# Peptides against a protein of PDB entry 3QIS: the designs that were tried, part 98

Target 1, 334 residues: chain A of PDB entry 3QIS
Amino acid sequence: PSLELSRREFVFENVKFRQLQKEKFQISNNGQVPCHFSFIPKLNDSQYCKPWLRAEPFEGYLEPNETVDISLDVYVSKDSVTILNSGEDKIEDILVLHLDRGKDYFLTISGNYLPSCFGTSLEALCRMKRPIREVPVTKLIDLEEDSFLEKEKSLLQMVPLDEGASERPLQVPKEIWLLVDHLFKYACHQEDLFQTPGMQEELQQIIDCLDTSIPETIPGSNHSVAEALLIFLEALPEPVICYELYQRCLDSAYDPRICRQVISQLPRCHRNVFRYLMAFLRELLKFSEYNSVNANMIATLFTSLLLRPPPNLMARQTPSDRQRAIQFLLGFLL

## One batch from the design tools (peptide; made by RFdiffusion4, then SolubleMPNN)

Design b2_p14_4_s1 (from b2_p14_4, 5 letters changed)
Fold by OpenDDE base, seed 1:
Structure b2_p14_4_s1 (fold): chain B 334 residues (1-334), chain A 14 residues (1-14)
Amino acid sequence: as target 1 above (334 residues)
Amino acid sequence: MTSEELLEQAIAEE
């Protein structure tokens, strides 16, 4: 069997979080026999491509002189955004298009990623006084490493913040402040807030706005700003309630005093974000007659975002664990 | 109350 490929090199310029890009190419059976094609893993890989890449179709049959279009889709989800922001991963891959009993054809994927405040740690964002697109990528790596070290120091209750030399971190990320300030000012009376989805175009504008500027006003509807807050919280590499405290939150869920003591053990940035979000949500609940928002709905929604099970426990989360997690948040909303 | 006041309150109360 033999194939002809219309293109073998693909460049995805300015790849952004949640923005789908597509490149297409054709494969043609220039042989005299039917062939089966498939994208196959490289020797050391479990998948035929990186998590942010997909081929469609990824396999198929071609009759002699048949041609098929293949789409290469680049999409940075919450699962890939953090490693791309840090530069640990890049928009580079090699696809192996295999013919059954035939040859391998190599496709080169390249491009550039534009960093996002979405998928960046709370600690790094608290040190980031400028939009992420103004921060050199090398400094993003340093900020993530420093953030990890300060988180560990904070958890160990070690040395007081040396007051002197480093610029004081923000109390909360500016991006969280901007989103919550907007919602607090403009969305408290918004009917079906957090229940109506935002517009995808508006969500992209909000993301781009937060990545590139410090706006006076966030663009888009209140629903899009509300969903952008949910997306931000979902994309965090570590949830607002650190994984180390997850089980203690569940165990304390029916004791409001112990719940507050568990939250007090969060790293300063995480604790401040948690308290700020809870304060905002309590204010939002005062307007329940206008916005149709209730504590059970909010607790259910935000529990999956703020109090995520550690990756090793995700597959084992019981309905009882979910109910305890919801009850934990309810103790801060009521 | 501003969002700044809300943040300051949230940080100060606990």
Scores: peptide ipSAE 0.549, ipTM 0.951, DockQ to the pose 0.843
Fold by OpenDDE base, seed 2:
Structure b2_p14_4_s1 (fold): chain B 334 residues (1-334), chain A 14 residues (1-14)
Amino acid sequence: as target 1 above (334 residues)
Amino acid sequence: MTSEELLEQAIAEE
């Protein structure tokens, strides 16, 4: 069996969070026998490609002189965004197109990723006074390392040694500020806020806007801005309530005093973001007659975003744990 | 109330 490939090198320029890119190529059976093709893992890999890449179709049959188009789809989800932002992973891969009883054909995937404030830590974002696309990649690495160290110091109740670090961190990420300020100004009377989905095109514009600028006004509908806030919170590598405090939040869910004490133990940036979001959501609830928003809806929605189970416990989350998590947030909304 | 005032109030609960 033999295949002819129209292309073997693929370059994905300017890959962005949630922006699908597609490159197509053709494979042709130039042999005289039917062929089965499949993308196969490399020797040490469990998957034929990295999580941000897929081939469609990934396998198939070709009769003699038959031709099929294969799509290579690059899509950076919340699951890949953090490792791409840090430069731990890159837009590089090698695909192995295996031909049964035939040869392996290697496809080279390359490109560049454009960092996003989505999927960046709250600590790092509090240190970024400029849009992330203005920050040198080398400095992004340093900011993540420093942010990790500051989180660990905060959790250990260690006094920061470097009071002399020349730049005071922001109280909250400017991206959260911009989203919440917009919603607070323009969306308090928006009917069905957080219930109506945004537009995908507007969401991409909002993401690009936050990654590249400090806008006076966020583009798009209030629904798109509201959904962008949800996406931002979902994409955080560490949720607003740190994983280390998850169980304590559940255990305290019916004691508002203990709930506040648990929140006070968050790293400063996480604590500030939590308090700011709760303050905003309490203001939004004052306009429930206009926006159709209620505390139970908001608590249910934001619980999955703010109070995520640690990855090791996610598969074990009970309906009781979910109810406790909702109750924990309700204590800050009422 | 501005969002700035809202943020300041939310942080001042320290």
Scores: peptide ipSAE 0.539, ipTM 0.949, DockQ to the pose 0.860
Fold by OpenDDE base, seed 3:
Structure b2_p14_4_s1 (fold): chain B 334 residues (1-334), chain A 14 residues (1-14)
Amino acid sequence: as target 1 above (334 residues)
Amino acid sequence: MTSEELLEQAIAEE
């Protein structure tokens, strides 16, 4: 069997979080026999591609002189955004198109990723006074490393960060401030807030806006701004309630005093974001007659975002653990 | 109340 490929080199320029890019190529059976093709893992890889890449179709049959279009889809989800923001991963891959009883054909994937405030740590964002696209990538790496070290120090010592020669961190990320300030100003009377999905185009505009500017007004509907807040919280590498405190939150869920003590042990930026979000959500609940928002709905929605089980416990989350997690948040909403 | 006042109050609950 033999294949002809219309292209073998693919460049994905300016890849962004949640923005699908597609490149297409054709494969043709220029042989005299039917052939089966598949994308196969490289030596030592478990998958044929990186998590942000897919081929469609990834396998198939071709009759003699048949041609098929293959789409290479690049999509940065929450699962890849953090490692791309840090530069630990890059828009580079090699695909192996295997022909059964034939040859391997190598495809080169390259490109560049544009960093996002989505999938960046709360600690790094509190140090980031400018939009992420104005920050040199080298400085983003340093900010994430420094942020990790300061998180660990804050958890261990409860000592105020020494007001040394480094610029004082923001109390909360500017992105969280902008999203919550917008919702607080314009969305308190919005019917079905957090229940109606946003528009995908508006979500992309909001992400691009937060990555590139400090707007006076966030573009899009209140529903899109609300969903952008949810996406932001979901994309955090470390949830607003750090994984280290997850079990303690569940164990304290029915004691509001212990719940507050657990929250006081969060890193300053995480604690401030948590308290600010809870204050906003309590304010939103005062307008329940207008926005149809209730404490149980909000607690259920935000629990999965703010109080995520550690990766090692995700597969073991019981209905009881989920109910305790919801009850923990309810103690801050009521 | 502004969102600034809301943030300040939320932080001051230390």
Scores: peptide ipSAE 0.543, ipTM 0.950, DockQ to the pose 0.877
Fold by OpenDDE base, seed 5:
Structure b2_p14_4_s1 (fold): chain B 334 residues (1-334), chain A 14 residues (1-14)
Amino acid sequence: as target 1 above (334 residues)
Amino acid sequence: MTSEELLEQAIAEE
C-alpha cells in the first residue's frame, strides 16, 4: 500500500487561547490495493499528538484511487494554556501517519503562541503592572518562578517578607479588577447575569483586550464580560482557593468561623481575590429582583471554579464533597 | 460605593 499527501508541513501563526485554527490536507491511495491509515504515537508518547492538536479523521480506510480530506485543528484550552504561557511547551509537534502493512508518513507542525493572562497564576499577574503581551517572555518565566517561591514562603512563614527592592505587587490582578469593576458598574441590574451565555466573538475580543491593553471599558455585553470572568477563574493553574486548603474547606463547611480562618491562610493575592469576589457577589445579590441571581445558584456556579479538588482527587469527588464545597461558599454569600 | 472602595473594604474586614 502507498499514499500521496498534498502537504506535510503546517504552520500555525499567532495561536491564541480558545481560538481555533484549522489546516487541511488530502491523502490519496495511489496504490492498487485498499489501505487502512491511522495517526499513531511516537515511540515515547502515549498520544499521537499534543493536547492542543487534533486530526480529523484520525483513522480511516481508502480504496484504490480514493482521496480523503484531513483537518488539523489547533485549539488551546485551559488544559494547555499554562504550559504554553510559560514556554514549557511550544506550537511544535510531529504527527506519524501510519499505513497498515506500509510505511510511516511524517507531518511537521510548527508555529508561535501568543501568551495570555488567562491560565497565568494569580501571583505572577499581581507582579504584572502592564498587559501580558508587553512583558518579555524571559521576564514571564522569572515572574512565575519567583511567584512559586513566594507562595511557598508565604505558606511556611507567618513572617512579613521584608520589603526588599522588588516592586510592591498589586493587591489583585489588574485583569480581575477590570472584569469585576465593569460588572459592578454596569451588570448589577442585568437580567439573567451568569445564566445567559456570552457571544464567542465578544469573548475573544475581551481576552485579546485584557492580554494587550488596560482598557477604560471592556468591550462586549454584560453576559460576555460575566462569562469571561468564569473562563478566567476556570483557566487558573492554581484555583483561587489553593489545592492545599481544599480538604480543610470541606471539613469546615458548617463552621463559619473556621471557614474564615482557612481563607486567612491563603497566599495574599489568592486571599484578596477571594474576598473581593465574595464582596462583589454579595453586592450582586442585593439586586436579585432585577438580575434574577440567588445565593444557591451563585454558590453552585462559583464553587466548581474557586474550590476545585486536587488533580489526584478529581475522580473521587462524592456528592457529599460537592454539597460541603457549596455550603462553604454559601457562608461567604449570606 | 466604587469597586475600589469595595476592594479596600474586602481586604480590611478580614
Scores: peptide ipSAE 0.549, ipTM 0.951, DockQ to the pose 0.850

Design b2_p14_4_s2 (from b2_p14_4, 4 letters changed)
Fold by OpenDDE base, seed 2:
Structure b2_p14_4_s2 (fold): chain B 334 residues (1-334), chain A 14 residues (1-14)
Amino acid sequence: as target 1 above (334 residues)
Amino acid sequence: MTSEELLEEAIAEE
C-alpha cells in the first residue's frame, strides 16, 4: 500500500484561545490495493496528537485511486490554554499517519501561540499592568514563577520578604475589573443576564480586546460580556477559591462566620476577586425585577466556576457537596 | 456607586 499526501508541513500562525483554525490536506491511494490509514501515537505518547490538535477523519479506508480530505483542527480550550500561556507547551507536534502494512508518514505541525489573559493565574494577572500581549514571554514565565511563590507564601502565612519589589500588584486583575465595571455600568437592568448566551464572534472580540488593550468600553452585548466573565473564571488554572480551601468551604457552608474566615485565608488577589465578584453580584440582585436574576440561579452558576473541586475529587463530587457549595456562595449573596 | 467604589468597599473588609 502507498499514499500520496498533498502536504506534510502545517503552520498555524497566531493561534489564540477559543479560536478554531483548520488546515486541510489530501491523501490519495496511489497504490493498487485498498488502504487503511490511521493517526497513531508516538512510542511514548498515549494520544496521536496534543490536546489542542485533532485530525478529522483520524482513520479510514481508501480504495485504489480514492482520495480523502483530512482536516487538521487547532483549538485551544481551557484545558490547554494555561500550558500554552506559560510556554510549557507550544504549537508544535508531529503526527504519524500510519498505513496498515505500509509506511508511516510524518506530518509536521508548527506555529505560534498568542498568550491570553484567559487561563493565566490571578496572581500573574495582578502583576500585569499592561495587556498580556504587550508582556514579553520571558517576563510571563517570571511572573508565573513569582506568582506561585507569592501564593505559597500567602498560604504559609509568611510575610512577603520583598516589600521592596518595585511594583505593587493590582488589587484585582484589570481584565476582571474591566468585565465587572462594564456589567455594573450597563448590565444591571439587562433582562436575562447570565441566562442568555453571548455570541461566539463577540466573545472572540472581547477576548482579543482584553488580551491586546485596556478598552474604555468592552465590545459586544451585555450577554457576551457576561459570558466572557464566566469563560474567564472557568479558564483560571486555580479557581477564585483555591483548591486547598474547597473542603473547608463545604464544611462551613451553613456557618456564615466560618465561611468569611475561610475566605480571609485566600491569597490576597483571590480574596479580592472573590469579594469584588460577590459585591457585584449582590448589586446585580438588587435589580432582579429588571434582570430576572435571583440568588439561587447566581449561586448555582458561579459555584461551578468559583468553588471547583480539586481534580482528584472531581469524579467523587456528590449532590450533597454541590448543595453545600451553593449554600456557601448563597451566604455571600444574601 | 462606581465600580471603583464597589471594589474599595469589597476590599475594605480587611
Scores: peptide ipSAE 0.536, ipTM 0.947, DockQ to the pose 0.845
Fold by OpenDDE base, seed 3:
Structure b2_p14_4_s2 (fold): chain B 334 residues (1-334), chain A 14 residues (1-14)
Amino acid sequence: as target 1 above (334 residues)
Amino acid sequence: MTSEELLEEAIAEE
């Protein structure tokens, strides 16, 4: 069997979080026999591609002189955004198109990723006074490393970060401020807030806006701004309630005093974001007659975002653990 | 209440 490929080199320029890019190529059976093709893992890889890449179709049959279009889809989800923001991963891969009883054909994937405030740590964002696209990538790496070290110090010592010669961190990320300030100003009376999905185009505009500017007004509908807040919280590498406190939150879920003590042990930026979000959500609940928002709905929605089980416990989350997690948040909403 | 006041109150609960 033999294949002809229309292209073998693919460049994905300016890849962004949640923005699908597609490149297409054709494969043709220039042989005299039917052939089966598949994308196969490289030596030592479990998958044929990186998590942000897919081929469609990834396998198939071709009759003699048949041609098929293959789409290479690049999509940065929450699962890849953090490692791309840090530069630990890059828009580079090699695909192996295997022909059964034939040859391997190598495809080169390259490109560049544009960093996002989505999938960046709360600690790094509190140090980031400018939009992420104005920050040199080298400085983003340093900010994430420094942020991790300061998180660990804050958890261990409860000592105020020494007001040393580094610029004082923001109390909360400017991105959280902008999203919550917008919702607080314009969305308190919005019917079905957090229940109606946003528009995908508006979500992309909001992400691009937060990555590139400090707007006076966030573009899009209140529903899109609300969903952008949810996406932001979901994309955090470390949830607003740090994984280290997850079990303690569940154990304290029915004691509001212990719940507050657990929250006081969060890193300053995480604690401030949590308290600010809870204050906003309590304010939103005062307008329940207008926005149809209730404490149980909000607690259920935000629990999965703010109080995520650690990766090692995700597969073991019981219905009881989920109910305790919801009850923990309810103690801050009521 | 502004969102600034809301943030200040939320942080002041130390």
Scores: peptide ipSAE 0.540, ipTM 0.947, DockQ to the pose 0.872
Fold by OpenDDE base, seed 1:
Structure b2_p14_4_s2 (fold): chain B 334 residues (1-334), chain A 14 residues (1-14)
Amino acid sequence: as target 1 above (334 residues)
Amino acid sequence: MTSEELLEEAIAEE
């Protein structure tokens, strides 16, 4: 069997979080026999491509002189955004298009990623006084490493913040501030807030706005700003309630005093964000007659975002664990 | 109440 490929090199310029890009190419059976094609893993890989890449179709049959279009889709989800922001991963891959009993054809994927405040740690964002697109990528790596070290120091209750030399971190990320300030000012009376989805185009504008500027006003509807807050919280590499405290939150869920003590053990940035979000949500609940928002709905929604099970426990989360997690948040909303 | 006041109150609950 033999194939002809219309293109073998693909460049995805300015890849952004949640923005789908597509490149297409054709494969043609220039042989005299039917062939089966498939994208196959490289020797050391479990998948035929990186998590942010997909081929469609990824396999198929071609009759002699048949041609098929293949789409290469680049999409950075919450699962890939953090490693791309840090530069640990890049928009580079090699696809192996295999013919059954035939040859391998190599496709080169390249491009550049534009960093996002979405998928960046709370600690790094608290040190980031400028939009992420103004921060050199090398400094993003340093900020993530420093953030990890400070988180560990904070958890260990070690040395007081040396007051002197480093610029004081923000109390909360400016992105969280901007989102919550907007919602507090403009969305408290918004009917079906957090229940109506935002517009995808508006969500992209909000993300781009937060990545590139410090706006006076966030663009888009209140629903899009509300969903952008949910997306931000979902994309965090570590949830607002650190994984280390997850089980203690569940165990304390029916004791409001112990719940507050568990939250006090969060790293300063995480603790501030948690308390600020709870304060905002309590204010939002005062307007329940206008916005149709209730504590059970909010607790259910935000529990999955703020109090995520550690990756090793995700597959084992019981309905009882979910109910305890919801009850934990309810103790801060009521 | 402003978002600044909300943030200040939320942090001051220590």
Scores: peptide ipSAE 0.545, ipTM 0.948, DockQ to the pose 0.863
Fold by OpenDDE base, seed 5:
Structure b2_p14_4_s2 (fold): chain B 334 residues (1-334), chain A 14 residues (1-14)
Amino acid sequence: as target 1 above (334 residues)
Amino acid sequence: MTSEELLEEAIAEE
């Protein structure tokens, strides 16, 4: 069996978070026998491609002189955004198209990724006074490493860090500030806030706006700005409530005093973001007659975003754990 | 109340 490929080199320029890119090529059976093709893992890989790449179809059968179109889809989700922002991973891969009883065909994937404030740590963002696209990639790496070291120090040392010559971090990320300030000013009377989905085009404009500028006004509808806040919180590498405190939040869920003591043990930036979001959501609940928002809906929605189980426990989350997590958050909304 | 006042209060209360 043999195949002819219309293209073997693919370049994906300016790849962004949640922006789908597609490249297509044709494969043709130029042999005299039927053939089965499949994308296969490389010798040391468990998958045929990186998490941000997909081939469609990934397998198939071709009669003699038959031709099929294959789509290569590049999509950076929350699962790949953090490692691409840090430069730990890149828009580079090699696909192996295997032909049964035939040869392998290699496809080269290349391109560039544009960093996002989505999928960046709260600690790193509190050190970024400028939009992430204005920050040199080398400085992003240094800010993430320094942020990890300060998180560890803040968890271990109740000692105020000496105000060394480093610029004072922001109280909250400017991106969180911009999203919440917009919603607080313009969305408190918005019917079905956090219940109506945003528009995909507006979400992309909001992401690009926050990555490239400090706007006076966020573009798009209140629904799109509200969904952008949810996407931001979901994309955080470490949740607003750090994984180390997850079990203590569940154990304290029916004691409001212990709940506050658990939150006080968060790193400063995480604690400030949590308190600011709870203050905003309590203000939003005062307008429930206008916005149809209630405490149970908000607690159910935000609990999955703010209080995520550690990766090792995700598969074991019980209905009781979910109810305790919701009850924990309700104690800050009521 | 501004969002700045809301942030300042939220950081000061706990």
Scores: peptide ipSAE 0.546, ipTM 0.948, DockQ to the pose 0.868

